Peptides against a protein of PDB entry 5FRP. Designs and how they scored, part 114

Target 1, 225 residues: chain A of PDB entry 5FRP
Amino acid sequence: VEWTESIPQIIATREDISKELNQALAKTFIDSDPRVRRTSVMIFNKVPVTEIWKNITNKAIYTSLLHLAREKHKEVRELCINTMAKFYSNSLNEIERTYQNKEIWEIIDTIPSTLYNLYYINDLNINEQVDSVIFEYLLPFEPDNDKRVHRLLTVLSHFDKKAFTSFFAFNARQIKISFAISKYIDFSKFLNNQESMSSSQGPIVMNKYNQTLQWLASGLSDSTK

## One batch from the design tools (peptide; made by RFdiffusion4, then SolubleMPNN)

Design b2_p20_2_s4 (from b2_p20_2, 11 letters changed)
Fold by OpenDDE base, seed 2:
Structure b2_p20_2_s4 (fold): chain B 225 residues (1-225), chain A 20 residues (1-20)
Amino acid sequence: as target 1 above (225 residues)
Amino acid sequence: SELEKAEPNLGWAYAKKKLE
């Protein structure tokens, strides 16, 4: 009986500690030192997703995480983009939607839209990173058609208008890239044939081949920048 | 954001050179 009387106090203490911790953590995401912000983001990478959801209950932390995707500091931004995408995927896989966590899910469900909206920055480095996280975390390869469709619908269900536009633009680009690759292959085959190269079409195809390569390269970011 | 533009530019899709 005596231990039962202590339970309310223990619960209260834990709640207070948790609240204090969350408040302290929330402040670190807006710290002026990018190293502090980076460390805060890394929590989402180092701690299991289930523990994050259990212990980080302040929605402001999640909101702040999402805001860092547009931060000026390149390293923090890049880390944040990867982190939030992975966190989204892990959450979908491991976290049940409950009444208690609905407010957090409302934020997490905006991650895909947040990421697709980064294409409006029109930075090739950012674009490449967003491309990568889309293929790795948001819309990963899934051989099961039902699961793949379900994931797609989940991702799209919380898109804003701009995200949808970006999504369609992305898909259109992929089709064009696919076409270019197809042409590259065709031209390569032609150029590897001696008879074809000796024909009147040889120089023409060579030119087209080079143009295709140039086009493909034009969308790649400069790694030196 | 100050970096945000009206339309997304995804690189290849907006290349000025046309493919065959």
Scores: peptide ipSAE 0.141, ipTM 0.755, DockQ to the pose 0.152; fails the geometry check
Fold by OpenDDE base, seed 4:
Structure b2_p20_2_s4 (fold): chain B 225 residues (1-225), chain A 20 residues (1-20)
Amino acid sequence: as target 1 above (225 residues)
Amino acid sequence: SELEKAEPNLGWAYAKKKLE
């Protein structure tokens, strides 16, 4: 753990990281101690993306990072999911595609698929996290239409079949959620009107309101767990 | 690693409650 914690500083200050160091670092991502794995993931958060690409040349490190998205250890998994999504976004923004880094890009370009494939675990906590990183890092709000479309195409261009399926399911869900929220708002407005509540429709709308709330709540993870 | 299901369940798709 202590050794791994020193790596960010080393990477940040050294222009030439030895092959041996890369190999040693690669091993930390598969260490039996989750603390070591966590620390390894944190390297990607502490070191600028440009320095990571420059100094981490062992593709196994990137592959191992992606693998940790399915880590059993919750803390490591959650950290990894956030880290890899952010790293993907930063890479797209800051790293040029060259012949020399092609092999690494081939791995990094699979991050969107890796994330969308997490929906097949059918864990509400994981789903919530994936939702978050999609909106924050993969397909962030972008007012420039060309940039937004380009990003979308970039993300989709490396999807596997499962990721596409998940993507479509996600979008379908979002439409339903939007509809439910719209109904929630309408019902809320109705219920806040005394005249409306006193009408024959009052009880009916109240029932629909409750159903809408229950539906919305049913898809949310338990924050206490 | 976590086990995968055949289809992605994104939480709301299988909700028993109806919106209408």
Scores: peptide ipSAE 0.139, ipTM 0.755, DockQ to the pose 0.148
Fold by OpenDDE base, seed 5:
Structure b2_p20_2_s4 (fold): chain B 225 residues (1-225), chain A 20 residues (1-20)
Amino acid sequence: as target 1 above (225 residues)
Amino acid sequence: SELEKAEPNLGWAYAKKKLE
């Protein structure tokens, strides 16, 4: 009977601790030291998604996380972009939508828009990273058609206007890339055939091959930067 | 047989780089 009398106090203490933790964590996301911000982002990578949702209840933390997608510090930004994309995917897979977590979901549901809007920065490194997280986390390979469609609809349902525009442009680009790759393969096969190279078409195909390579390369980020 | 675009642009107007 005595243990039951202590329950209210324990609950109150836990709530207080949780509040304090959330307040402290919220400050770290906006710390002037990029190392501190990095460490804060890493929490989302080290702690299971279910535990994050349970223990991080301050919505400001989530909004701050999303804001770091446009962080000036490259390392923090890159980490944040990967982290939020993964977190979004894990949340969709593991977290049930309830009344209690509705406000957090409203923020998390904007992650796709946040990512697609990064294409407007016109930075090849950022574009490459966003491309990567789209394929890995936002719209991953899913052999089940119903699940794939459901995921797509979920992603699109919270898009802003710019994100929609970016989405369509992205898909159009991917079609063009696939076409270019197809041409690259065809030209490569031709050029690797001695008889074909000795033909009148040899020089013509060589030029087209070079143009195709140049086009493909122009879309790749400089690894030295 | 030639690629229409010289660069792999995404088909939208890019905003000026905005990082915080």
Scores: peptide ipSAE 0.076, ipTM 0.657, DockQ to the pose 0.103
Fold by OpenDDE base, seed 3:
Structure b2_p20_2_s4 (fold): chain B 225 residues (1-225), chain A 20 residues (1-20)
Amino acid sequence: as target 1 above (225 residues)
Amino acid sequence: SELEKAEPNLGWAYAKKKLE
């Protein structure tokens, strides 16, 4: 019977240790040294998602992680964006929503909005990264229609107004890009035909080709920067 | 924030224009 009486004390002790660890970890996310912040973000990449949810219970840590998406330090910011997107996806796949983890989920569910709001910075490098994580983690290819729709609805369910606007703009952009690529192909085929090039339409199509190419290139960041 | 714009550009400034 004595061992039974010790169980609550053991649980309490573990809780205290966990609290102290969480408090210490929370401080590292706001450390002045970007290397420390980077290391803190990397915890989310090195530790399985299930263990993260189990052991990191301080909501401030998750809030701080999301805040680093706007970090001034480029490397930390880029790491953070990839990390939070991946963490979101893994959480959706592996973590059950319970009463106990509700407060953490309330934060994690804002990750899509956080990411889509980054488009308002209007930085080409950030845009490309956000594009990448959307396709890889937020709205990945899913052949099952029900799963795909469910994921989409989940992502949208916690959008703020700005995120919705960004989402619609994103989709409109994708349609436009697809159209531009299609036209690029058509114009290329036309220009590769000698008879077509010799026609009165030759110069017109050449101009449209160049315009299309310029438009496509205008949205691309410099990979060397 | 200081970096936020009124509307997102998404890197494609001419996306609203038709390319036809």
Scores: peptide ipSAE 0.133, ipTM 0.745, DockQ to the pose 0.158

Design b2_p20_3_s1
Fold by OpenDDE base, seed 1:
Structure b2_p20_3_s1 (fold): chain B 225 residues (1-225), chain A 20 residues (1-20)
Amino acid sequence: as target 1 above (225 residues)
Amino acid sequence: MNTTQLKEAIELQKKLLEES
């Protein structure tokens, strides 16, 4: 009987400890030192998604994580973008939607919108990173058509207006890139043939080839910056 | 990483905050 009466106190104490820990962790995401913020983000990379959902119950932590996607510190921002995309994907795969975790899911479900909205910053490095995480984590290749469609619908279902606009722009850009790559290949094949290169069309194709390369290169971030 | 490891990570972050 006495042991049973102590269980609520232990649970309450654990809940209190958990609350205090969550409050402390929440503060680290807004710390002035970028190293502290970085380390906070790394928790989401080091700890299994199931344990995060179980132990991190303060919604402010998740909100703060998402805000770091627009962090001024480049390293922290880049880490955050990768981390939140991966965390989203892992959550979709491993975490069941329940009444208890509904509030957290409401935040996590905004990750796709958060990422697509980064395109409005119009930074080539950010754009490249967002492109990468979309293909790797948000909309990965899925051979099963039903699963692929379901994932797409899940991602789109929580889009804001700006995210939809970015999504359409992204897709249009991808089509253009694909077309440009196809032309690049065709021109390369043509120019690799000596007879074709020596023909009257040779200089014309070479010009088109160079234009295509320049266009493709203009969309790439400067690796030195 | 188990729940204990998560708690340790959080405590580490707390210490970092206190030292900053």
Scores: peptide ipSAE 0.038, ipTM 0.661, DockQ to the pose 0.014
Fold by OpenDDE base, seed 5:
Structure b2_p20_3_s1 (fold): chain B 225 residues (1-225), chain A 20 residues (1-20)
Amino acid sequence: as target 1 above (225 residues)
Amino acid sequence: MNTTQLKEAIELQKKLLEES
């Protein structure tokens, strides 16, 4: 009896503690110190997705996480972009949609749009990172066609207009890159043959090879910046 | 274990907030 009577108090206390923790955590995401913000983002990397959904109930935390994708501090931004992409993927895989978590899902479902909208910043480093997280987390390689299509439809279903535009632009760019790489390989094979290189086509292919390399290089971010 | 890790992380953040 006493134990049962203590349960509501414990639950209430736990709920209160949980509320306080959530409120405190919400503040850390918007802290002026980038180290604090970084540490806050790291929670999403260190704690399993199921536990995050269970324990982080304050919508402001998720909203703030997404906002950090446009963070001025490079390290925090980069961490955030990777974190939210991974969190999105894990959530899709492990978290069921319920009435209770609907409001959080409404936020999480905007992650793909948030990420694709980063292309409008026109920063090569950001673009490269977004490209990476798309392939790794948002639209990973899936050999099962039905699963792949379902995932794609899920991602696209919450796109805003800008995200759709970015999506199509991204795909078009990838096709061009793939084509350029294929040409690069073909030209390389040609030039590696001494007889071919000495032919009348040698100089022409060399020029095309150099142009292709230059084009490919121009699309790559300077890793030193 | 997971809830403990979350609590520890939050506590760490609180400390960081206090030091700032």
Scores: peptide ipSAE 0.039, ipTM 0.664, DockQ to the pose 0.014
Fold by OpenDDE base, seed 3:
Structure b2_p20_3_s1 (fold): chain B 225 residues (1-225), chain A 20 residues (1-20)
Amino acid sequence: as target 1 above (225 residues)
Amino acid sequence: MNTTQLKEAIELQKKLLEES
């Protein structure tokens, strides 16, 4: 009997602890020290997605996480972009949509749009990172057609107008890159043949090869910047 | 946020990370 009477107090204490934790965490996400913000983002990387959804109920935390994608501090920003993309993917895979978590899902469903909108910053490093997380987490390769289409529709269903525009631009760029890579391979095969290289077409193909390589390289961030 | 509250928040974060 005494043990049962302590359970509500323990639950209440846990709820109080949870509330206090959520309030404290909300403050750390907007702290002036980048190290504190970094540590806050790392919670989403280290704690299982199911535990995050269970224990982090303050909407402001999720909103703040999304805002860190535009953080001035490079390391925090990069970490945040990877973290939110991964968190989105894990949430889609592991978290059911319920009445209780609806308001959090409304925020999480904006992650794809938030990421695609980063292309408008016109920073090569950010663009490369966004490209990477799209292929790794948002729209990963899926051999099952139905699952692939479902994921795509889920991602697109919450896009704003700018995100849609960015999406189409991204896809168009990928097609161009694919075509350039195909040409690069063909030119490489040609140049690896000694007879072909010694032919009248050799110098012409070499020039095209170099142009293709230069074009491909121009889309890459300078690792030294 | 006072320094004490920040320290407590950081400690709580560490505990959450250790329990995961």
Scores: peptide ipSAE 0.025, ipTM 0.634, DockQ to the pose 0.014
Fold by OpenDDE base, seed 2:
Structure b2_p20_3_s1 (fold): chain B 225 residues (1-225), chain A 20 residues (1-20)
Amino acid sequence: as target 1 above (225 residues)
Amino acid sequence: MNTTQLKEAIELQKKLLEES
Protein backbone atom coordinates (compact mmCIF):
# COMPACT_ATOMS: atom_id res chain seq x y z
CA VAL B 1 0.00 0.00 0.00
CA GLU B 2 2.76 2.47 0.91
CA TRP B 3 4.58 1.90 -2.38
CA THR B 4 1.42 2.67 -4.33
CA GLU B 5 1.05 5.97 -2.57
CA SER B 6 4.61 6.88 -3.43
CA ILE B 7 4.13 6.32 -7.16
CA PRO B 8 2.19 9.52 -7.80
CA GLN B 9 4.76 11.50 -5.88
CA ILE B 10 7.57 9.89 -7.81
CA ILE B 11 5.82 10.60 -11.09
CA ALA B 12 5.14 14.17 -10.04
CA THR B 13 8.71 14.61 -8.89
CA ARG B 14 9.98 13.15 -12.11
CA GLU B 15 7.83 15.48 -14.12
CA ASP B 16 9.02 18.43 -12.08
CA ILE B 17 12.61 17.37 -12.50
CA SER B 18 12.12 16.95 -16.21
CA LYS B 19 10.57 20.37 -16.47
CA GLU B 20 13.38 21.93 -14.49
CA LEU B 21 15.98 20.19 -16.61
CA ASN B 22 14.32 21.37 -19.80
CA GLN B 23 14.21 24.93 -18.49
CA ALA B 24 17.83 24.79 -17.48
CA LEU B 25 18.84 23.34 -20.84
CA ALA B 26 16.91 26.05 -22.68
CA LYS B 27 18.98 28.68 -20.88
CA THR B 28 22.27 27.05 -21.86
CA PHE B 29 21.49 27.42 -25.57
CA ILE B 30 21.32 31.20 -25.21
CA ASP B 31 24.19 31.59 -22.78
CA SER B 32 26.68 34.37 -23.48
CA ASP B 33 29.62 31.96 -23.31
CA PRO B 34 30.20 30.15 -26.62
CA ARG B 35 31.55 27.16 -24.71
CA VAL B 36 28.23 26.71 -22.96
CA ARG B 37 26.34 26.96 -26.24
CA ARG B 38 28.74 24.46 -27.81
CA THR B 39 28.19 21.99 -24.98
CA SER B 40 24.45 22.39 -25.39
CA VAL B 41 24.61 21.52 -29.07
CA MET B 42 26.77 18.50 -28.27
CA ILE B 43 23.92 16.95 -26.30
CA PHE B 44 22.13 16.37 -29.58
CA ASN B 45 25.20 14.54 -30.86
CA LYS B 46 25.86 12.45 -27.78
CA VAL B 47 22.33 11.36 -26.91
CA PRO B 48 20.34 9.01 -29.16
CA VAL B 49 17.61 10.72 -31.15
CA THR B 50 14.89 8.65 -29.46
CA GLU B 51 16.04 9.78 -26.03
CA ILE B 52 16.22 13.41 -27.15
CA TRP B 53 12.62 13.31 -28.37
CA LYS B 54 11.52 11.60 -25.18
CA ASN B 55 13.26 13.87 -22.71
CA ILE B 56 13.52 17.26 -24.41
CA THR B 57 9.98 18.56 -24.63
CA ASN B 58 10.58 22.30 -24.46
CA LYS B 59 10.06 23.76 -27.95
CA ALA B 60 12.38 26.64 -27.18
CA ILE B 61 15.35 24.28 -27.09
CA TYR B 62 14.74 23.11 -30.64
CA THR B 63 14.10 26.66 -31.84
CA SER B 64 17.32 27.80 -30.19
CA LEU B 65 19.25 24.96 -31.81
CA LEU B 66 18.07 26.08 -35.23
CA HIS B 67 18.93 29.69 -34.45
CA LEU B 68 22.53 28.77 -33.68
CA ALA B 69 23.00 27.93 -37.36
CA ARG B 70 23.49 31.68 -37.79
CA GLU B 71 25.71 32.03 -34.76
CA LYS B 72 28.56 34.51 -35.00
CA HIS B 73 30.96 32.15 -33.29
CA LYS B 74 32.33 30.01 -36.12
CA GLU B 75 32.95 26.83 -34.16
CA VAL B 76 29.49 26.84 -32.57
CA ARG B 77 27.85 27.58 -35.91
CA GLU B 78 29.69 24.82 -37.73
CA LEU B 79 28.87 22.33 -35.01
CA CYS B 80 25.24 23.39 -35.03
CA ILE B 81 24.86 23.02 -38.80
CA ASN B 82 26.23 19.49 -38.72
CA THR B 83 24.23 18.60 -35.63
CA MET B 84 20.87 19.83 -36.86
CA ALA B 85 21.26 18.14 -40.25
CA LYS B 86 22.16 14.83 -38.64
CA PHE B 87 19.38 15.20 -36.09
CA TYR B 88 16.87 15.83 -38.87
CA SER B 89 17.94 12.72 -40.76
CA ASN B 90 17.91 10.56 -37.65
CA SER B 91 14.49 11.89 -36.66
CA LEU B 92 13.04 11.03 -40.07
CA ASN B 93 14.43 7.53 -39.78
CA GLU B 94 13.64 6.74 -36.16
CA ILE B 95 10.84 8.95 -34.84
CA GLU B 96 7.21 8.26 -35.59
CA ARG B 97 4.92 11.20 -36.15
CA THR B 98 2.25 11.30 -33.46
CA TYR B 99 -0.24 13.80 -32.15
CA GLN B 100 1.89 14.29 -29.05
CA ASN B 101 5.08 15.22 -30.88
CA LYS B 102 3.42 17.23 -33.66
CA GLU B 103 4.57 20.59 -32.34
CA ILE B 104 8.19 19.49 -32.17
CA TRP B 105 7.97 18.03 -35.67
CA GLU B 106 6.72 21.39 -36.92
CA ILE B 107 10.03 22.85 -35.81
CA ILE B 108 12.21 19.95 -36.97
CA ASP B 109 10.57 19.98 -40.40
CA THR B 110 11.96 23.50 -40.90
CA ILE B 111 15.58 22.31 -40.62
CA PRO B 112 16.00 21.84 -44.40
CA SER B 113 14.65 25.33 -45.03
CA THR B 114 16.88 26.73 -42.30
CA LEU B 115 19.93 25.14 -43.89
CA TYR B 116 19.14 26.21 -47.45
CA ASN B 117 18.55 29.76 -46.24
CA LEU B 118 22.18 29.88 -45.09
CA TYR B 119 23.22 30.23 -48.74
CA TYR B 120 21.95 33.82 -48.62
CA ILE B 121 24.75 34.71 -46.23
CA ASN B 122 27.04 34.28 -49.23
CA ASP B 123 29.92 32.86 -47.21
CA LEU B 124 32.03 30.26 -49.00
CA ASN B 125 32.77 28.29 -45.84
CA ILE B 126 29.12 28.15 -44.88
CA ASN B 127 28.15 27.21 -48.42
CA GLU B 128 30.60 24.33 -48.48
CA GLN B 129 29.37 23.07 -45.15
CA VAL B 130 25.74 23.26 -46.23
CA ASP B 131 26.62 21.45 -49.45
CA SER B 132 28.25 18.73 -47.40
CA VAL B 133 25.38 18.20 -44.96
CA ILE B 134 22.85 18.15 -47.80
CA PHE B 135 24.64 15.22 -49.42
CA GLU B 136 25.36 13.50 -46.13
CA TYR B 137 22.13 13.94 -44.18
CA LEU B 138 19.29 15.73 -46.00
CA LEU B 139 19.42 14.09 -49.40
CA PRO B 140 21.81 11.18 -49.04
CA PHE B 141 22.41 8.70 -51.79
CA GLU B 142 19.51 6.26 -51.83
CA PRO B 143 19.43 3.43 -54.37
CA ASP B 144 15.72 2.79 -53.82
CA ASN B 145 13.84 5.15 -56.10
CA ASP B 146 10.68 5.27 -54.01
CA LYS B 147 12.59 6.04 -50.83
CA ARG B 148 14.66 8.67 -52.61
CA VAL B 149 11.58 10.41 -53.99
CA HIS B 150 9.82 10.22 -50.65
CA ARG B 151 12.79 11.79 -48.88
CA LEU B 152 13.01 14.53 -51.48
CA LEU B 153 9.32 15.32 -51.16
CA THR B 154 9.60 15.35 -47.37
CA VAL B 155 12.52 17.78 -47.50
CA LEU B 156 10.76 20.09 -49.95
CA SER B 157 7.32 19.97 -48.32
CA HIS B 158 8.21 22.59 -45.71
CA PHE B 159 10.38 24.90 -47.79
CA ASP B 160 9.77 28.60 -47.72
CA LYS B 161 10.12 30.62 -50.91
CA LYS B 162 13.75 31.50 -50.22
CA ALA B 163 14.67 27.88 -49.59
CA PHE B 164 13.12 26.83 -52.90
CA THR B 165 15.11 29.48 -54.70
CA SER B 166 18.29 28.30 -53.00
CA PHE B 167 17.44 24.69 -53.81
CA PHE B 168 17.16 25.38 -57.52
CA ALA B 169 20.28 27.51 -57.49
CA PHE B 170 22.16 24.76 -55.68
CA ASN B 171 21.09 22.13 -58.18
CA ALA B 172 22.02 24.35 -61.10
CA ARG B 173 25.42 24.95 -59.55
CA GLN B 174 25.96 21.23 -59.01
CA ILE B 175 25.23 20.52 -62.66
CA LYS B 176 27.70 23.20 -63.69
CA ILE B 177 30.35 21.88 -61.34
CA SER B 178 29.83 18.34 -62.59
CA PHE B 179 30.18 19.51 -66.16
CA ALA B 180 33.29 21.52 -65.34
CA ILE B 181 34.90 18.55 -63.60
CA SER B 182 34.12 16.35 -66.58
CA LYS B 183 35.74 18.88 -68.90
CA TYR B 184 38.70 19.25 -66.58
CA ILE B 185 39.27 15.51 -66.78
CA ASP B 186 38.95 15.50 -70.56
CA PHE B 187 41.36 18.40 -70.93
CA SER B 188 43.80 16.77 -68.55
CA LYS B 189 43.75 13.55 -70.56
CA PHE B 190 44.28 15.47 -73.76
CA LEU B 191 47.21 17.46 -72.38
CA ASN B 192 48.84 14.37 -70.93
CA ASN B 193 49.17 13.00 -74.44
CA GLN B 194 52.29 14.44 -76.07
CA GLU B 195 50.95 14.06 -79.57
CA SER B 196 47.79 15.93 -78.66
CA MET B 197 49.69 18.63 -76.82
CA SER B 198 51.91 19.23 -79.85
CA SER B 199 48.92 19.55 -82.14
CA SER B 200 47.32 22.80 -83.23
CA GLN B 201 44.67 22.22 -80.56
CA GLY B 202 47.23 22.02 -77.76
CA PRO B 203 47.35 25.71 -76.89
CA ILE B 204 43.56 26.02 -77.17
CA VAL B 205 42.95 23.12 -74.83
CA MET B 206 45.55 24.46 -72.41
CA ASN B 207 43.71 27.74 -72.26
CA LYS B 208 40.38 26.01 -71.65
CA TYR B 209 42.00 23.84 -69.01
CA ASN B 210 43.30 26.89 -67.15
CA GLN B 211 39.95 28.63 -67.37
CA THR B 212 38.16 25.57 -66.05
CA LEU B 213 40.63 25.20 -63.22
CA GLN B 214 40.29 28.85 -62.28
CA TRP B 215 36.51 28.58 -62.28
CA LEU B 216 36.57 25.49 -60.08
CA ALA B 217 39.06 27.06 -57.69
CA SER B 218 37.02 30.24 -57.36
CA GLY B 219 34.16 28.25 -55.86
CA LEU B 220 36.30 26.69 -53.15
CA SER B 221 36.91 28.20 -49.76
CA ASP B 222 40.40 28.78 -48.48
CA SER B 223 40.92 25.91 -46.07
CA THR B 224 43.42 28.04 -44.18
CA LYS B 225 40.88 30.71 -43.27
CA MET A 1 23.41 6.93 -24.05
CA ASN A 2 20.41 6.41 -21.78
CA THR A 3 18.17 8.85 -19.90
CA THR A 4 20.65 8.89 -17.04
CA GLN A 5 23.44 9.98 -19.34
CA LEU A 6 21.24 12.72 -20.73
CA LYS A 7 20.55 13.97 -17.22
CA GLU A 8 24.24 13.94 -16.47
CA ALA A 9 24.95 15.92 -19.61
CA ILE A 10 22.31 18.48 -18.66
CA GLU A 11 23.72 18.73 -15.16
CA LEU A 12 27.14 19.30 -16.61
CA GLN A 13 25.71 22.10 -18.69
CA LYS A 14 24.08 23.61 -15.63
CA LYS A 15 27.40 23.64 -13.86
CA LEU A 16 29.03 25.21 -16.86
CA LEU A 17 26.31 27.84 -16.95
CA GLU A 18 26.83 28.65 -13.29
CA GLU A 19 30.54 29.03 -13.82
CA SER A 20 30.16 31.38 -16.74
Scores: peptide ipSAE 0.034, ipTM 0.657, DockQ to the pose 0.014

Design b2_p20_3_s2
Fold by OpenDDE base, seed 4:
Structure b2_p20_3_s2 (fold): chain B 225 residues (1-225), chain A 20 residues (1-20)
Amino acid sequence: as target 1 above (225 residues)
Amino acid sequence: MNTTELKKAIEELKKLEEKA
């Protein structure tokens, strides 16, 4: 653990990370101790993306990072999902595609598919996290239409069949959620008006309101669990 | 993790730190 915690500082200060360091780091990602794995993932959060690409040349490290998205240990998995999504976004923004880094890019380009494939686990907590990182890192809000479309095309260009299926399912779900939220707001406004509540429509709207709430609640993970 | 390989890597890192 302590050794791995020192790696970010070493990477940030040294241009010549030895082959040995890369090999050692690769092993920490598959260590039996979740704390070691966690610390390894944190390197990608603590070190600038440009320095990571420069100094971490062992492709096994990147492959292992992606594998940790399905980690049994919840904390490591959650950290990994956030980390890999952020790293993907930062890489797209800051790293040029060259012949020398082609092999690493081939791995990094699979991050979107890796993330979307997590929906097949059918875990509400994982789904929520994946939803979050998609909006934050993979397909962030971008006011520039050309940039937005370019990012979307980049993300989709490396999708496997399962990722595409998940993508469409996600979008369908988001539409439904958006609709439900809109209705919830409308119902809430209606019910907040005493005159409307006392009308013949009051009980009907109340019922629809409750149904909408139940539906929304059923799709959300229990934050208290 | 092979403790021997990790130790070697740590030693190499220390050597690099001493040279920097």
Scores: peptide ipSAE 0.028, ipTM 0.507, DockQ to the pose 0.010; fails the geometry check
Fold by OpenDDE base, seed 5:
Structure b2_p20_3_s2 (fold): chain B 225 residues (1-225), chain A 20 residues (1-20)
Amino acid sequence: as target 1 above (225 residues)
Amino acid sequence: MNTTELKKAIEELKKLEEKA
């Protein structure tokens, strides 16, 4: 009886806490101080995805999170990109689609497009980060073909036109990189053989090796910038 | 509000849910 009587109060308290939390978070994500925004993003990294979905019900928070992908502050942006990608993946794995969370899912389902659209900024550091989170979180290695295809279809099903374009461009680039790496390895093996180096093909292979290295290097961001 | 405060609030919510 006492327990039952406490339930409404507990529920009311929980609702109040939840409301306060959501109101506070909504403000922190758009705070003028990048440190505050950073801290807000970190919540999504520190709290389990199931608890985030349960406790963060204000759709504006999720919208604001996604907007931070284009944040001017580098540290906040980088954190946000990693966070939203991871959050997307975890959500797909752990959160069921219900009528109650439909509005949030509509936002979360745009994360892949949001990330792929970052390629249009034409920033090498951003591109590298987006590449990384795609492989790590959006389209991770999955040995099960059916699961892999299902994930891919899920990701693609919400793409805008720009995201599709970026997706195909990315894949084309990756194929070229893979080919270049393979050639680099072949050239390296050839050059490591002294007999091959002294052959008439030695200088030709050396030139191709250098060209391949230069091409590969040009596609990589300067980690120091 | 700092991350610690938010984390505390979430933990409090969890505790309330467990008691419910």
Scores: peptide ipSAE 0.020, ipTM 0.568, DockQ to the pose 0.012
Fold by OpenDDE base, seed 3:
Structure b2_p20_3_s2 (fold): chain B 225 residues (1-225), chain A 20 residues (1-20)
Amino acid sequence: as target 1 above (225 residues)
Amino acid sequence: MNTTELKKAIEELKKLEEKA
């Protein structure tokens, strides 16, 4: 009987602890010390996604996480970009959409748009990082066509106009890169054949090969300009 | 932010990490 009477107090204490924790965390994400902000972001990396969704219920925390993607401190920003992309992917895989978590999902669903909008900063390092997290977390390789399409539609469904523009630009760039790689492979095969290399086309193909290599080497940098 | 509140939050986070 005494144990049962303590349960409401424990639950209340836990709820109070949860509330206090959420309030404290909300403050840490906007702390003036980058180390504090970094530590806050690391919570999303260290704690399982299911536990994050369960315990972090303050919308302001998620909003603040997204804002850190544009902060001035490089290390925190980079960490945040990776963290939010990974968190998005994990959430899609592990968290069901319910009435209770709808408001949080509304924020999380903006992560792809938030990331694609970073291209407008016109920073090479940021662009490269965004490219990386897109392939790793947002739109990973998926051999199943239905799953791939579903993921793509999910990502696109919450894009703003600017994100769509960036998305199309990104895809156009990737198509060009893919084409260049294909040519590189073809040229390499040609040049590896001694008979072909000794032909009248040999020097021409060699030149094209070198041009393609140069373009590929500079392409990521050039495409960000 | 009061250093005490931050310390408490960090400690609680550490506890969550240990349980995980």
Scores: peptide ipSAE 0.024, ipTM 0.581, DockQ to the pose 0.013
Fold by OpenDDE base, seed 1:
Structure b2_p20_3_s2 (fold): chain B 225 residues (1-225), chain A 20 residues (1-20)
Amino acid sequence: as target 1 above (225 residues)
Amino acid sequence: MNTTELKKAIEELKKLEEKA
C-alpha cells in the first residue's frame, strides 16, 4: 500500500524533472552563444530517436530546431540541416503516429518543406547540402517500389506551395545535370579517339565539352568558402 | 534513456563544449 502511494509522487517528480529539462533545453536552442546552440542540436544526433520522442515533449524545442536551419552561424546551420533531415527519416522509420505525439508530428512533418524552402536563399553551399540530405534521408534509394512511392507521397503530402515549386525545380535541375553528365561522357569518349579528335568535328566537340564542364562547375559550391 | 540520463547527457555535452 505504501509503495503504491509513492508511485504518484515518483511520476510527479519525473514529470517535474521532465518539465524542467524541457524548459531548460528550450532556452539552449535560442542561446546567444553558437556553441550552446550547437550542443543543443547535437542532442538529436547522440540520443536515439525513440528516447528523444519520449523525453522531449515541449513542441517549442522542435520548432526551434527547425528554425536553426536558417541560422547565421554556418557551422550550426549545417549541423542543423543534417540533423533535422536524419531525425525526420529516423522518425518515419521508428516512431508510430499516435494521438499523444500528434502535435510533435505536425512539426516534424514540416521538415521536408523547411528544407526545400532553403533553396530560395540561393546559396550554393546550402543548395548542395539540401541536395545531399534529400538523397540521403528524405528520399533515399529504395528498391521496393511501394515503399518508395509511399515515402514520396509522405514527403509531398505536407508541402507548402513554395516547397512544391522548389521540388519541381530540383527535379528539373537533376534532369539537366543528368543530361549534362551524359553528354560529358559522350564527348570524353569522342575526344579519347585520336582519329575523331583530328577530324573536323574535333574542335566543335572540344568546345561543347568545355561548355559542359563550365556549366557543371557553375553549379558546384566554392570549396574555399 | 530516462529523463535523468538525458539531462546528464545534456550537461556532459555542455561541459565538453566549454572545454573545446
Scores: peptide ipSAE 0.022, ipTM 0.572, DockQ to the pose 0.015; fails the geometry check

